# Ledger of designs, part 19: peptides against a protein of PDB entry 5HB3

Target 1, 150 residues: chain A of PDB entry 5HB3
Amino acid sequence: RQMQDRCMSEYNQRIRNAPEGSIDPFRMACYKIIGRCDLSNRSLDGLQTDVNDWIWLQFNLARETDRSLELAGESYGLAELQASIREIGLKHFPKTAAEDTNGSFGMFFYLQILAGMFEQAIAYLYPFSYVDAVHFAIALTYYGLLRPVD

## One batch from the design tools (peptide; made by RFdiffusion4, then SolubleMPNN)

Design b1_p10_8_s1 (from b1_p10_8, 4 letters changed)
Fold by OpenDDE base, seed 1:
Structure b1_p10_8_s1 (fold): chain B 150 residues (1-150), chain A 10 residues (1-10)
Amino acid sequence: as target 1 above (150 residues)
Amino acid sequence: MEELLRSLME
């Protein structure tokens, strides 16, 4: 808690008071990750990131905490992450194989798997790649992560 | 992929 508070304090101080151009984005990233600062902005400002960096950050920021202890609007757990992935899926990924021109369906499947959205992931993958969907379903079932309905 | 990333950062 003490470390988190220090990170939050330093983060806020720098955001408010740092001269223009003096902010080290890597340092700010460290504060954000360690201190879980500014959960309303779940990006690493001033850094070139990719989708893997983004999803990695989301998981690092996501925590299951007692909502009663969090300030209003600062709750970010697995449920919120899953909601974000659903929203991203709706906006930016193909819904059908006919819409997929660049093979981006695999990335959305990957994001859902990482977020533990196994049933949704398999359901999504099935129309794009039947064989892969079946293989993943078997594996997920074997590990008890997918519950087949009899 | 760049468009996706931009959207994710917004």
Scores: peptide ipSAE 0.065, ipTM 0.800, DockQ to the pose 0.515
Fold by OpenDDE base, seed 2:
Structure b1_p10_8_s1 (fold): chain B 150 residues (1-150), chain A 10 residues (1-10)
Amino acid sequence: as target 1 above (150 residues)
Amino acid sequence: MEELLRSLME
């Protein structure tokens, strides 16, 4: 708790008071990750990142906290992350095999799997790659992660 | 992929 509070304090102080161009983006990234600072902006500003960096950051920031204890702060847990993944899917990924011109369906499937959206992931993959969808479904069922509806 | 990343960072 003390470390988190210190990170938050330093983060806020630097954002507000640092001279223009003097902010070290790596230092700010450290405060964001360790202190879970500024959960409204879940990106690493000033750094070159890819989708893997982005999703890694989302999971690092996501915490299951008792809603009763989150008085004044923005909550960000797995449910919010899953909602974000769903929204991203709707906006940026193909809905059908006919729409997929660049093979990006695999990335969305991957994001859903990481987020524990197993049923949705299999359902999504099925029209794009039947064989792969079946294989993943079998594996997920074997590990008790997929719950087939009777 | 770059467009996706840009959208995610906005």
Scores: peptide ipSAE 0.063, ipTM 0.797, DockQ to the pose 0.577
Fold by OpenDDE base, seed 3:
Order: C-alpha cells, then sequence, then structure tokens
Structure b1_p10_8_s1 (fold): chain B 150 residues (1-150), chain A 10 residues (1-10)
C-alpha cells in the first residue's frame, strides 16, 4: 500500500505540475502499471500502442481483490474488462458476415477468448467462420472451458 | 483499426 500511495502521489504531481514536454511517458507508464494509477484512464498516454498493448494493459490493471481494499472506490477486475470488451464489440466490430468488409471479426473473437468469454466468442465466430468455430468449440469443451447445452 | 485505437484512448 505504501508503494501504491507513493506511485499515485508522484503520478498526480507530475500530471499537474510538470512543465510542458518534460513528462517521460515511460515513467508515467511504470507508475500506472505498478501503482494502478488512474484506473479511469486505462491507456498509456504519450506512447505509440496497438490493440495488443491495450489489452495487455487491461489485464495488468485488472485485479480480483476484495473491494474493501480498493483505493478511492476505483475497482477494476475481470468483470469490468469483459464489460468493456462487450461495449467495444458493439461499437467497432461487425455483427454479421455481410457487414465485415475488412476481416476485423477475428480481432473481436481474439479479445473475447482472452477475456474468458468463451460461449460468446464461439457464438460470434460461428457465422463468420463455421469450421474454425467448431474446432475452437471442441477444444474448449475438451478442457472444460465451454459449457455445451445437453 | 486506427479508429478503434483512438476510441480506446478516449
Amino acid sequence: as target 1 above (150 residues)
Amino acid sequence: MEELLRSLME
């Protein structure tokens, strides 16, 4: 907790008081990751990142801890991450194969798998790639990760 | 994908 408090203090001080152009984005990233600072803004400002960097950061910030231990009412766990992925899916990814113009459906499937949203992932993939959906379903069922209907 | 990243940063 002491380390987290120090990270938060340094993070906030630098954001508010640092001269323009003097902020080291890598140092700020370290504070964000280690101290879980500013969970309302789950991005690495000033760094060039891709979708893989974004999702990696989300998982690093997510914690399954007692809410009583969270600072200032900010909680971010797997459930909040899954909710974010659902929202992103609704806004930015095709709903049907007919809407898919750039093959982006695979990225959304990937995000759902990483987040443990296995039933939703298979259901989503099925109309885009039947064969792949069946193969993933078989594998996930074999490992007890997918709950098939009897 | 660029639009997606921009939206994720907001």
Scores: peptide ipSAE 0.061, ipTM 0.793, DockQ to the pose 0.490
Fold by OpenDDE base, seed 4:
Structure b1_p10_8_s1 (fold): chain B 150 residues (1-150), chain A 10 residues (1-10)
Amino acid sequence: as target 1 above (150 residues)
Amino acid sequence: MEELLRSLME
C-alpha cells in the first residue's frame, strides 16, 4: 500500500507539473504498472506498443481485490478484461473465415485463451481451423479447463 | 487500443 501510494503520488505530480517534453515514458510506465495508476487509461503513453504489450499490461493491471478497498471507478479485474476482449473481438477481428484476409483470427483466439475464455476461444477457432480447434479442445479438456458437451 | 489494433491489422 505504501509503495502504491508513492507511485500514485509521483505519477499524478508528474502528469500535472512536468514541463512539456520532459516526461520519461518509461518512468511513467513503471509508476502505472507498480502503482496501478490511472486505470481509466490502460495504455503506455509515449511508448510504441503492440498487442502483446497491451495484453501484458492488462493482466498486470487486473486484480481480483475486495471492491471495498478500491475507489469508485478504479475496479479492474479479470471480468472487465474479458469484457474488453469481447468488445475488441466484435470490432476488429473477423467473424468468419471469408472475412479473414490476413490470418488475424489466430490473435483473437490467443487473447481469449490468455483471458481464460476457453469455450469461446474454441468456438471461435472451429470455423477457421477445425484441426487446431480439436487439438486445443483436447488439451484444455485434459487439464480440466474446458467442459465438454456430449 | 482501437487505434493500436487497427494499425497492427493493416
Scores: peptide ipSAE 0.044, ipTM 0.751, DockQ to the pose 0.178

Design b1_p10_8_s2 (from b1_p10_8, 5 letters changed)
Fold by OpenDDE base, seed 3:
Structure b1_p10_8_s2 (fold): chain B 150 residues (1-150), chain A 10 residues (1-10)
Amino acid sequence: as target 1 above (150 residues)
Amino acid sequence: MEELLKSLMQ
């Protein structure tokens, strides 16, 4: 708790008071990750990031804490991450095979798998790639991760 | 987050 408070203090102080161009984005990233600072903005400002960096950051910031212990802090766990992925899917990824012009459906499938949204992932993949959806469904069922309807 | 995602999708 003491370390987290120090990280938050330093993070906030630097954002507000640092001279223009003097902010080390890597140092800020360290404070953000270790201190879980500013959970409302889950990005690494000043760094060139890709989708893999983004999703990695989301998982690092996500914590399953007992809600009874989180008095004053913003809660961000797996459920909130899954909700974010759903929203991203609705806004930025094709809903049907006919809408997919660049093959981006695979990335959304990947994000859903990482977040443990297995049923949704298979359902989404099925109209885009039948064979792949079946293969993943078989594997996920074998490991007890997919709940098939009887 | 939304701004980052938009930039990543361009």
Scores: peptide ipSAE 0.045, ipTM 0.744, DockQ to the pose 0.166
Fold by OpenDDE base, seed 5:
Structure b1_p10_8_s2 (fold): chain B 150 residues (1-150), chain A 10 residues (1-10)
Amino acid sequence: as target 1 above (150 residues)
Amino acid sequence: MEELLKSLMQ
């Protein structure tokens, strides 16, 4: 808690008071990650990041905390992350094989798997790659991660 | 993919 408070203080101070162009984006990233600063903006400003960096950051920021201890506006857990992935899926990824012009379906499948959305991931993959969907379904079932409806 | 990244970073 003490470290988090210090990170938050330093983060806020720099955002408000730092001269233009003097902000080290890597330092700010450290404060964001360690201190969970500014959960309303879950990106690393000033850094070139890819999808892997983004999803890694989301998981690092997501915590299952006692909701009683967090300010209502600062709660970010797995459920919120999953909701974000669903929204991203609806907006930016193909819904059918006919819509897939860039082969991007695999990335959305990947994001769903990382977020533990196994049933949705298999359901999504099925129309794009039947064989792969079946293989993943078998594996996920074997490990007890997929609950087939009897 | 670039548009996706831009959307993710907002």
Scores: peptide ipSAE 0.064, ipTM 0.798, DockQ to the pose 0.576
Fold by OpenDDE base, seed 2:
Structure b1_p10_8_s2 (fold): chain B 150 residues (1-150), chain A 10 residues (1-10)
Amino acid sequence: as target 1 above (150 residues)
Amino acid sequence: MEELLKSLMQ
């Protein structure tokens, strides 16, 4: 807690008081990750990042905490992450094989798997790649992660 | 992919 509070203090102080162009984006990223600072903005500003960096950051920021102890607007757990992935899926990824021009369906499948959205992931993959969907379904069922409907 | 990243960073 003490470390988090210190990170938050430093983060806020630098954002408010640092001269223009003097902010080290890597330092700010460290404060954000360690201190879970500014959960309303879950990006690494000023850094070149890819989708893997983004999703890694989301998981690092996500915590299962007692909602009663969190300040309003500062809660970010697995449920919120899953909601974000769902929204991203609706906006940026193909819904059918006919819409997929660049093979991006695999990335959305991957994001769903990482977020534990196993049933949704398999359902999504099925129309794009039947064989792969079946293989993943078998594996997920074997490990008790997929719940078959009776 | 670039468009996706831009959207994710907003």
Scores: peptide ipSAE 0.064, ipTM 0.797, DockQ to the pose 0.505
Fold by OpenDDE base, seed 4:
Structure b1_p10_8_s2 (fold): chain B 150 residues (1-150), chain A 10 residues (1-10)
Amino acid sequence: as target 1 above (150 residues)
Amino acid sequence: MEELLKSLMQ
């Protein structure tokens, strides 16, 4: 808690008072990650990031905490992350194999798997790659992560 | 986030 408070204080101070161009984006990233600062902006500003960096950050920021301990509007857990992934899926990823021009379906499948959305992931993968969907379904079932429907 | 994803998918 003490470290988190310090990170939050430093983060806020720098955002407000740092001269233009003096902000080290890596330092700010450290404060954001360690202090879980500014959950309204779940990105690493000033850094070149990809989808892997983004999803990694989301999981680092997502916590199942007592909501009573969080400031109003700053609740961010697995459920919120899953909701974000669903929205991303609707907006940015192909719905059918015919729409997939760059093979991006695999990335959306990957994001769903990471977020524990196993049933949705298999359902999504099935029309793109039947064989892979079956293999993943078997594996997920073996580990008790997927509940097959008869 | 949306802008990042758009750029990544192009």
Scores: peptide ipSAE 0.046, ipTM 0.756, DockQ to the pose 0.173

Design b1_p10_8_s3 (from b1_p10_8, 5 letters changed)
Fold by OpenDDE base, seed 3:
Structure b1_p10_8_s3 (fold): chain B 150 residues (1-150), chain A 10 residues (1-10)
Amino acid sequence: as target 1 above (150 residues)
Amino acid sequence: MEELLKSLLE
């Protein structure tokens, strides 16, 4: 708790008071990750990031805390991450194979798998790649991760 | 987040 409070204090002080161009983005990233600072903005400002960096950051910021112990602060857990992935999917990824011009469906499938959204991932992949969807479904069922509808 | 995602997908 003391370390988190210090990280938040330093993070906020630097954002507000640092001269233009003097902010070290890597230091700010460290405060953000360790202190879970500014959970409303889950990005690494001033750094060149890709989708893998983004999803890695989301998982590092997501914590399953007992809701009873979470003070009035912003909660960000697996459920909120899954909700974010759903929203991203609806806005930025193809809904049908006919809409996919660049093969981006694979990235959305990947994000769903990482987030444990296995049923949704298989259902999404099925119209794009039948064979791959079946293979993943078999594997996920074998490990008890996919719940087949009886 | 939305701006970052747009930049990543463009």
Scores: peptide ipSAE 0.037, ipTM 0.708, DockQ to the pose 0.167
Fold by OpenDDE base, seed 4:
Structure b1_p10_8_s3 (fold): chain B 150 residues (1-150), chain A 10 residues (1-10)
Amino acid sequence: as target 1 above (150 residues)
Amino acid sequence: MEELLKSLLE
């Protein structure tokens, strides 16, 4: 708690008072990650990031906390992350193999797997790669992560 | 987030 409070204080102070161009984006990233600062903006400003960096950050910021301890506007857990991935899927990823021009279906499948959306991931992968979907389904079932519908 | 993802997927 003490470290988080310090990170939050430093983060806010720098955002408000730092001269233009003096903000070290890596330092701000450290405060954001360690202090879980500014959950309304879940990006690393001033850094070149990819999808892997983005999803890594989302998982670092997502916490299952007692909702009683979080301010109503600062709750970000696995459920909110899963909702975000679903929305991203609807907007930015192909729905059919015919729409996939760059192989991006694999990335969306990957994001769903990381977020524990196993049934949705298999259902999504199936029309793109039947063989891979079956292999992943078998593996996920073996580990008790997928519940086959009878 | 949406802009970032769009830029990453283009």
Scores: peptide ipSAE 0.038, ipTM 0.722, DockQ to the pose 0.173
Fold by OpenDDE base, seed 2:
Parts: structure tokens; C-alpha cells; sequence
Structure b1_p10_8_s3 (fold): chain B 150 residues (1-150), chain A 10 residues (1-10)
């Protein structure tokens, strides 16, 4: 708690008081990750990031906390992450194999798997790659992660 | 991929 509070204080102080162009984006990233600062903006500003960096950051910021202890608007857990992935999926990823021009369906499948959205992931993959969907379904069922409908 | 990243960062 003390370290988190210190990170938050330093983060806020730098955002407000640092001269223009003097902010080290890597330092700010450290405060964001360690202190879970500014959960409303879950990006690493001023850094070149890819989708893997983005999703890694989301998981690092996501915490299962007692909702009763969190300030309104500062809660970010697995449920919020899953909601974000769903929204991204609806906006930016193909819905059918005919829409997929660049093979991006695999990335969305991957994001769903990481987020524990196993049933949705298999359902999504099935029309794009039947064989792969079946293999993943078997594996996920074997590990008790996929619940077959009776 | 770049367009996706831009959208994710917005």
C-alpha cells in the first residue's frame, strides 16, 4: 500500500508539474504498472507498443479486489478486461472467414483465450478454422476449462 | 495491425 501510494503521488505530481517534454515515458510506465496509476487510461503514452504489450499491460493492471473497497471508477478486474476484449472484437476483428483478409482472426482468438473466454474463443474460431477449433476444444475440455453443454 | 493498435490506444 505505501509503495502504491507513493507511485500514485509521484505519477500525479509529474503529470501536473513536469515541464513540457521533460516527462520520461518509461518512468511513467513504471509508475502506471507498479502503482496501478490512472486506470482510466490503460495505455503507455509516449511509448511504441504492440498488441502484446497492450494485452500484457491490461493483465498487469487487472486485479480482483473487493468492490466495496474500490473507489467508484477505479475498479479494473478480469470482468472489465473481458468486456474490453469483447468490444474490441466487435469493432476491429472479422466476423466471418469472408471478411478476414489478413488472418487477424487468430489474434482475436488468442486474446479471448488469454482472458479465459474459452467458450467464446472456440465458437469464434470454429467458422475460420474447424480443425483448430476442435483441437483447442478437446484440449480445453481435457483441462476442465471448457464446459461442454450437455 | 497498426490500425488495431491505434484503436486499442484510443
Amino acid sequence: as target 1 above (150 residues)
Amino acid sequence: MEELLKSLLE
Scores: peptide ipSAE 0.052, ipTM 0.766, DockQ to the pose 0.533
Fold by OpenDDE base, seed 5:
Structure b1_p10_8_s3 (fold): chain B 150 residues (1-150), chain A 10 residues (1-10)
Amino acid sequence: as target 1 above (150 residues)
Amino acid sequence: MEELLKSLLE
């Protein structure tokens, strides 16, 4: 808690008071990650990031905390992350094989798997790659991660 | 993919 408070204080002070162009984006990233600062903006400003960096950051910021201890507006857990991935999927990824011009379906499948959305991931993959969907379904079932409806 | 990244980073 003390470290988080210090990070938050330093983060806020720098955002407000730092001269233009003097902000070290890597330092700000450290405060964001360690202190969970500015959960409303879950990006690393001023850094070149890819999808892997983005998803890594989301998982680092997501915490299952006692909701009683967090201010209602600052709760970000796995459920919120899953909701975000679902929304991204609806907006930016193909729904059918006919819509997939760039082979991007695999990335959305990957994001769903990382987020533990196994049933949705298999259901999504099925129309794009039947064989792969079946293989993943078998594996996920074997490990007890997929609950087939009887 | 670039558009997706931009959307994810917003």
Scores: peptide ipSAE 0.051, ipTM 0.766, DockQ to the pose 0.603

Design b1_p10_8_s4 (from b1_p10_8, 5 letters changed)
Fold by OpenDDE base, seed 2:
Structure b1_p10_8_s4 (fold): chain B 150 residues (1-150), chain A 10 residues (1-10)
Amino acid sequence: as target 1 above (150 residues)
Amino acid sequence: MQELLESLLE
């Protein structure tokens, strides 16, 4: 708690008071990650990032906390992450194999798997790659992660 | 991929 509070204080102080162009984006990233600062903006501003960096950050910021202890608007857990992935999926990823021009369906499948959205991931993959969907379904079932509907 | 990232960061 003390470290988080210190990170939050430093983060806020730098955002408000730092001269223009003097902010080290890597330092700010450290405060954001360690202190869970500014959960409303879950990006690393001023850094060149990729989708893997983005998803890694989302998981690092996501915490299962007692909702009763969190300030309104500052809660970010697995449920919120899953909601974000679902929204991203609807906006930016192909819905059918005919729409997939660049093989991006695999990335969305991967994001769903990381987020524990196993049933949705298999359902999504099935029309794009039947064989792969079946293999992943078998594996996920074997580990008790996929619940077959009776 | 870059377009996707830009969209994710918005």
Scores: peptide ipSAE 0.049, ipTM 0.763, DockQ to the pose 0.656
Fold by OpenDDE base, seed 4:
Structure b1_p10_8_s4 (fold): chain B 150 residues (1-150), chain A 10 residues (1-10)
Amino acid sequence: as target 1 above (150 residues)
Amino acid sequence: MQELLESLLE
């Protein structure tokens, strides 16, 4: 708690008072990650990031906390992350193999797997790669992560 | 986030 409060204080102070161009984006990233600062903006401003960096950050910021301890506007857990991934999927990823021009279906499948959306991930992968979907389904079932519908 | 994702997926 003390470290988080310090990170939040430093983060807010720098955002408000730092001269233009003096903000070290890596330092701000450290405060954001360690202090879980500014959950309304879940990006690393001033850094070149990819999808892997983005998803890594989302998982670092997502916490299952007692809702009683979080201010109503600062709750970000696995459920909110899963909702975000679903929304991203609807907007930015192909729905059919015919729409996939760049092989991006694999990335969306990967994001769903990381988020524990196993049934949705297999269902999504199936029309793109039947063989891979079956292999992942077998593996996920073996580990008790997928519940086959009888 | 949306702008970032769009830029990352282009």
Scores: peptide ipSAE 0.034, ipTM 0.692, DockQ to the pose 0.169
Fold by OpenDDE base, seed 3:
Structure b1_p10_8_s4 (fold): chain B 150 residues (1-150), chain A 10 residues (1-10)
Amino acid sequence: as target 1 above (150 residues)
Amino acid sequence: MQELLESLLE
């Protein structure tokens, strides 16, 4: 708690008071990750990031805390991450194989798998790649991660 | 992919 409070204090102080161009983006990233600062903005400002960096950051910021212990602060856990992935999927990824011009369906499938959205991932992959969907379904079922409807 | 990233940063 003390470390988190210090990180938040330093983070906020630097954002507000640092001279233009003096902010070290890597230091700010460290405060953001360690202190879970500014959960409303889940990006690394001033850094060149890709989708893998983004998803890595989301998982690092997501914590399963007992809701009873979470003070009035912004909660961000696996459920909120899964909700974000669903929204991103609806806005930016193809819904059908006919809409996929660049093979981007694989990235959305990957994001769903990382987030533990196994049933949705298999259902999404099925119309794009039948064979791959079946292989993943078999594997996920074998490990008890996929709940087949009886 | 760049458009996706831009949308994720918004």
Scores: peptide ipSAE 0.048, ipTM 0.760, DockQ to the pose 0.515
Fold by OpenDDE base, seed 5:
Structure b1_p10_8_s4 (fold): chain B 150 residues (1-150), chain A 10 residues (1-10)
Amino acid sequence: as target 1 above (150 residues)
Amino acid sequence: MQELLESLLE
């Protein structure tokens, strides 16, 4: 708690008071990650990031905390992350193999797997790659991660 | 992919 408070204080002070162009984006990233600062903006401003960096950051910021201890507006857990991935999927990824011009379906499948959305991931993959969907379904079932409806 | 990343960063 003390470290988080210090990070938050430093983060806010720098955002408000730092001269233009003097902000070290890596330092700000450290405060964001360690202190969970500015959960409303879950990006690393001023850094060149890729999808892997983005998803890594989301998982680092997501915490299952006692909701009683967090201010209602600052709760970000796995459920919120899963909701975000679902929304991104609806907006930016193909729904059918015919819509997939760039082979991007695999990335959405990957994001769903990382987020533990196993049933949705298999259901999504099935029309794009039947064989792969079956293999993943078998593996996930073997590990008790997929609950087949009887 | 770039458009996707831009959308993810918003």
Scores: peptide ipSAE 0.050, ipTM 0.763, DockQ to the pose 0.658

## One batch from the design tools (peptide; made by RFdiffusion4, then SolubleMPNN)

Design b1_p11_1_s1 (from b1_p11_1, 3 letters changed)
Fold by OpenDDE base, seed 1:
Structure b1_p11_1_s1 (fold): chain B 150 residues (1-150), chain A 11 residues (1-11)
Amino acid sequence: as target 1 above (150 residues)
Amino acid sequence: FDFTSVVIKLK
């Protein structure tokens, strides 16, 4: 708690008081990651990041906390992460095989798997790659992660 | 989240 408070204090102080162009984005990233600072902005400003960096950050920031103990804007858990992935999927990924021009369906499948959205992931993958969907379904079922409909 | 930069890198 003390470390988190210090990170938050330093983060906020730098955002408010640092001269323009003097902010080290890596240092700010450290504060954000370690201190879970500014959960309303779950990005690393000033850094070139990819999807892997983004999803890694989301999982590092996500915590299952009692919502009663957090300020309304500071709650970010698995449910919120899953909601974000759904939203991203709707906006930026193909919904059908006919819409897939660049093979990006695999990335969205991957994001859903990471977020534990197994049923949705398999359902999504099925029209794009039948064989892969079946293989993943078998594996997920074997590990008790997929709940098949009887 | 700058999705445009992400989509470009996936191409």
Scores: peptide ipSAE 0.012, ipTM 0.584, DockQ to the pose 0.147
Fold by OpenDDE base, seed 3:
Structure b1_p11_1_s1 (fold): chain B 150 residues (1-150), chain A 11 residues (1-11)
Amino acid sequence: as target 1 above (150 residues)
Amino acid sequence: FDFTSVVIKLK
């Protein structure tokens, strides 16, 4: 708790008071990751990041803590991460094979698998790659991760 | 896929 409070204090002080161009983005990233500072902004500002960096950060920030112990508005767990992935999928990924111009369906499938959205991931993959969807469905069922509708 | 645009829109 003391470390988190110190990280939050330093983070906020730098955002508000640092001269323009003097903010070290790597130092700010450390505060974000270690201190879980500013959970409303789950990105690394001033750094060149890709989708892998983003999803890694999301999982590092996500905590299944007792909601009673979290400050109002600072709760971020698996459910919030899954909601974010769903929103990204609706806005930025193809819905059908006909809409897929760059093969980005695989990335959205990957994000859903990482987030434990197995049924949705298989349902999404099926129209793009039938064979792959079946193979993943078999594997997920074997490990008890996929709940087939009876 | 422009990931930067996705991250900006999620803010």
Scores: peptide ipSAE 0.017, ipTM 0.621, DockQ to the pose 0.063
Fold by OpenDDE base, seed 5:
Structure b1_p11_1_s1 (fold): chain B 150 residues (1-150), chain A 11 residues (1-11)
Amino acid sequence: as target 1 above (150 residues)
Amino acid sequence: FDFTSVVIKLK
């Protein structure tokens, strides 16, 4: 708690008071990750990041804590992450095989799997790759992760 | 897939 508070204090102080162009983005990234600073902005500003960096950051920032102990601005858990993935899917990924020009469906499938959205992931994959969807469904069922809807 | 655009929009 003390370390988190210090990180948050330093983070806020630097954002507010640092001269333009003097902010070390790596240092700020460290504060964000360790201190969970500014959860409204779940990105690493000033750094070149890819999808793997983004999803890694999301999971690192996500916490399942007693919401009563968190400030309203500090509540970010798995449910919020899953909601974000859904929104990304709706905005940035193909909804049908006919819309998929770049083969990006696999990335969205991957993100859903990482977030534990197994039923949605299989349902999404099915029209793009029937065979793969069936194989993943079998595997997920075998491990008790997929709930077959009767 | 332009992931950079997605990351920027997720800010």
Scores: peptide ipSAE 0.017, ipTM 0.630, DockQ to the pose 0.071
Fold by OpenDDE base, seed 2:
Structure b1_p11_1_s1 (fold): chain B 150 residues (1-150), chain A 11 residues (1-11)
Amino acid sequence: as target 1 above (150 residues)
Amino acid sequence: FDFTSVVIKLK
């Protein structure tokens, strides 16, 4: 708690008082990761990041806390991450094989798997790659992660 | 796939 409070204080002080162009984006990233600062902005500003950096950050920031103890607007858990992935999927990823020009369906499948959205991931992959969807379904079932509908 | 553009659009 003390470390988190210090990170939050330093983060806020730098955002408010630092001269223009003097903010070290790596230092700010450290405060965000360690202190879970500014959960409304779940990105690393001023840094070149890829999908892996983004998803890694999301999981690092996600915590399952008693919702009763978190201030309104600062709750970010697995459910919120899953909601974000769903929204990204609807806006930025192909819905059908005919829409897929760059093979980006695999990335969305990957994001869903990481977020534990196993049934949705398999359902999404199925029209793009039947064989792969079946293999992943078998594997997920073997590990008890996929719930077959009775 | 330009994911940076996706992240920027989600802000």
Scores: peptide ipSAE 0.019, ipTM 0.617, DockQ to the pose 0.085

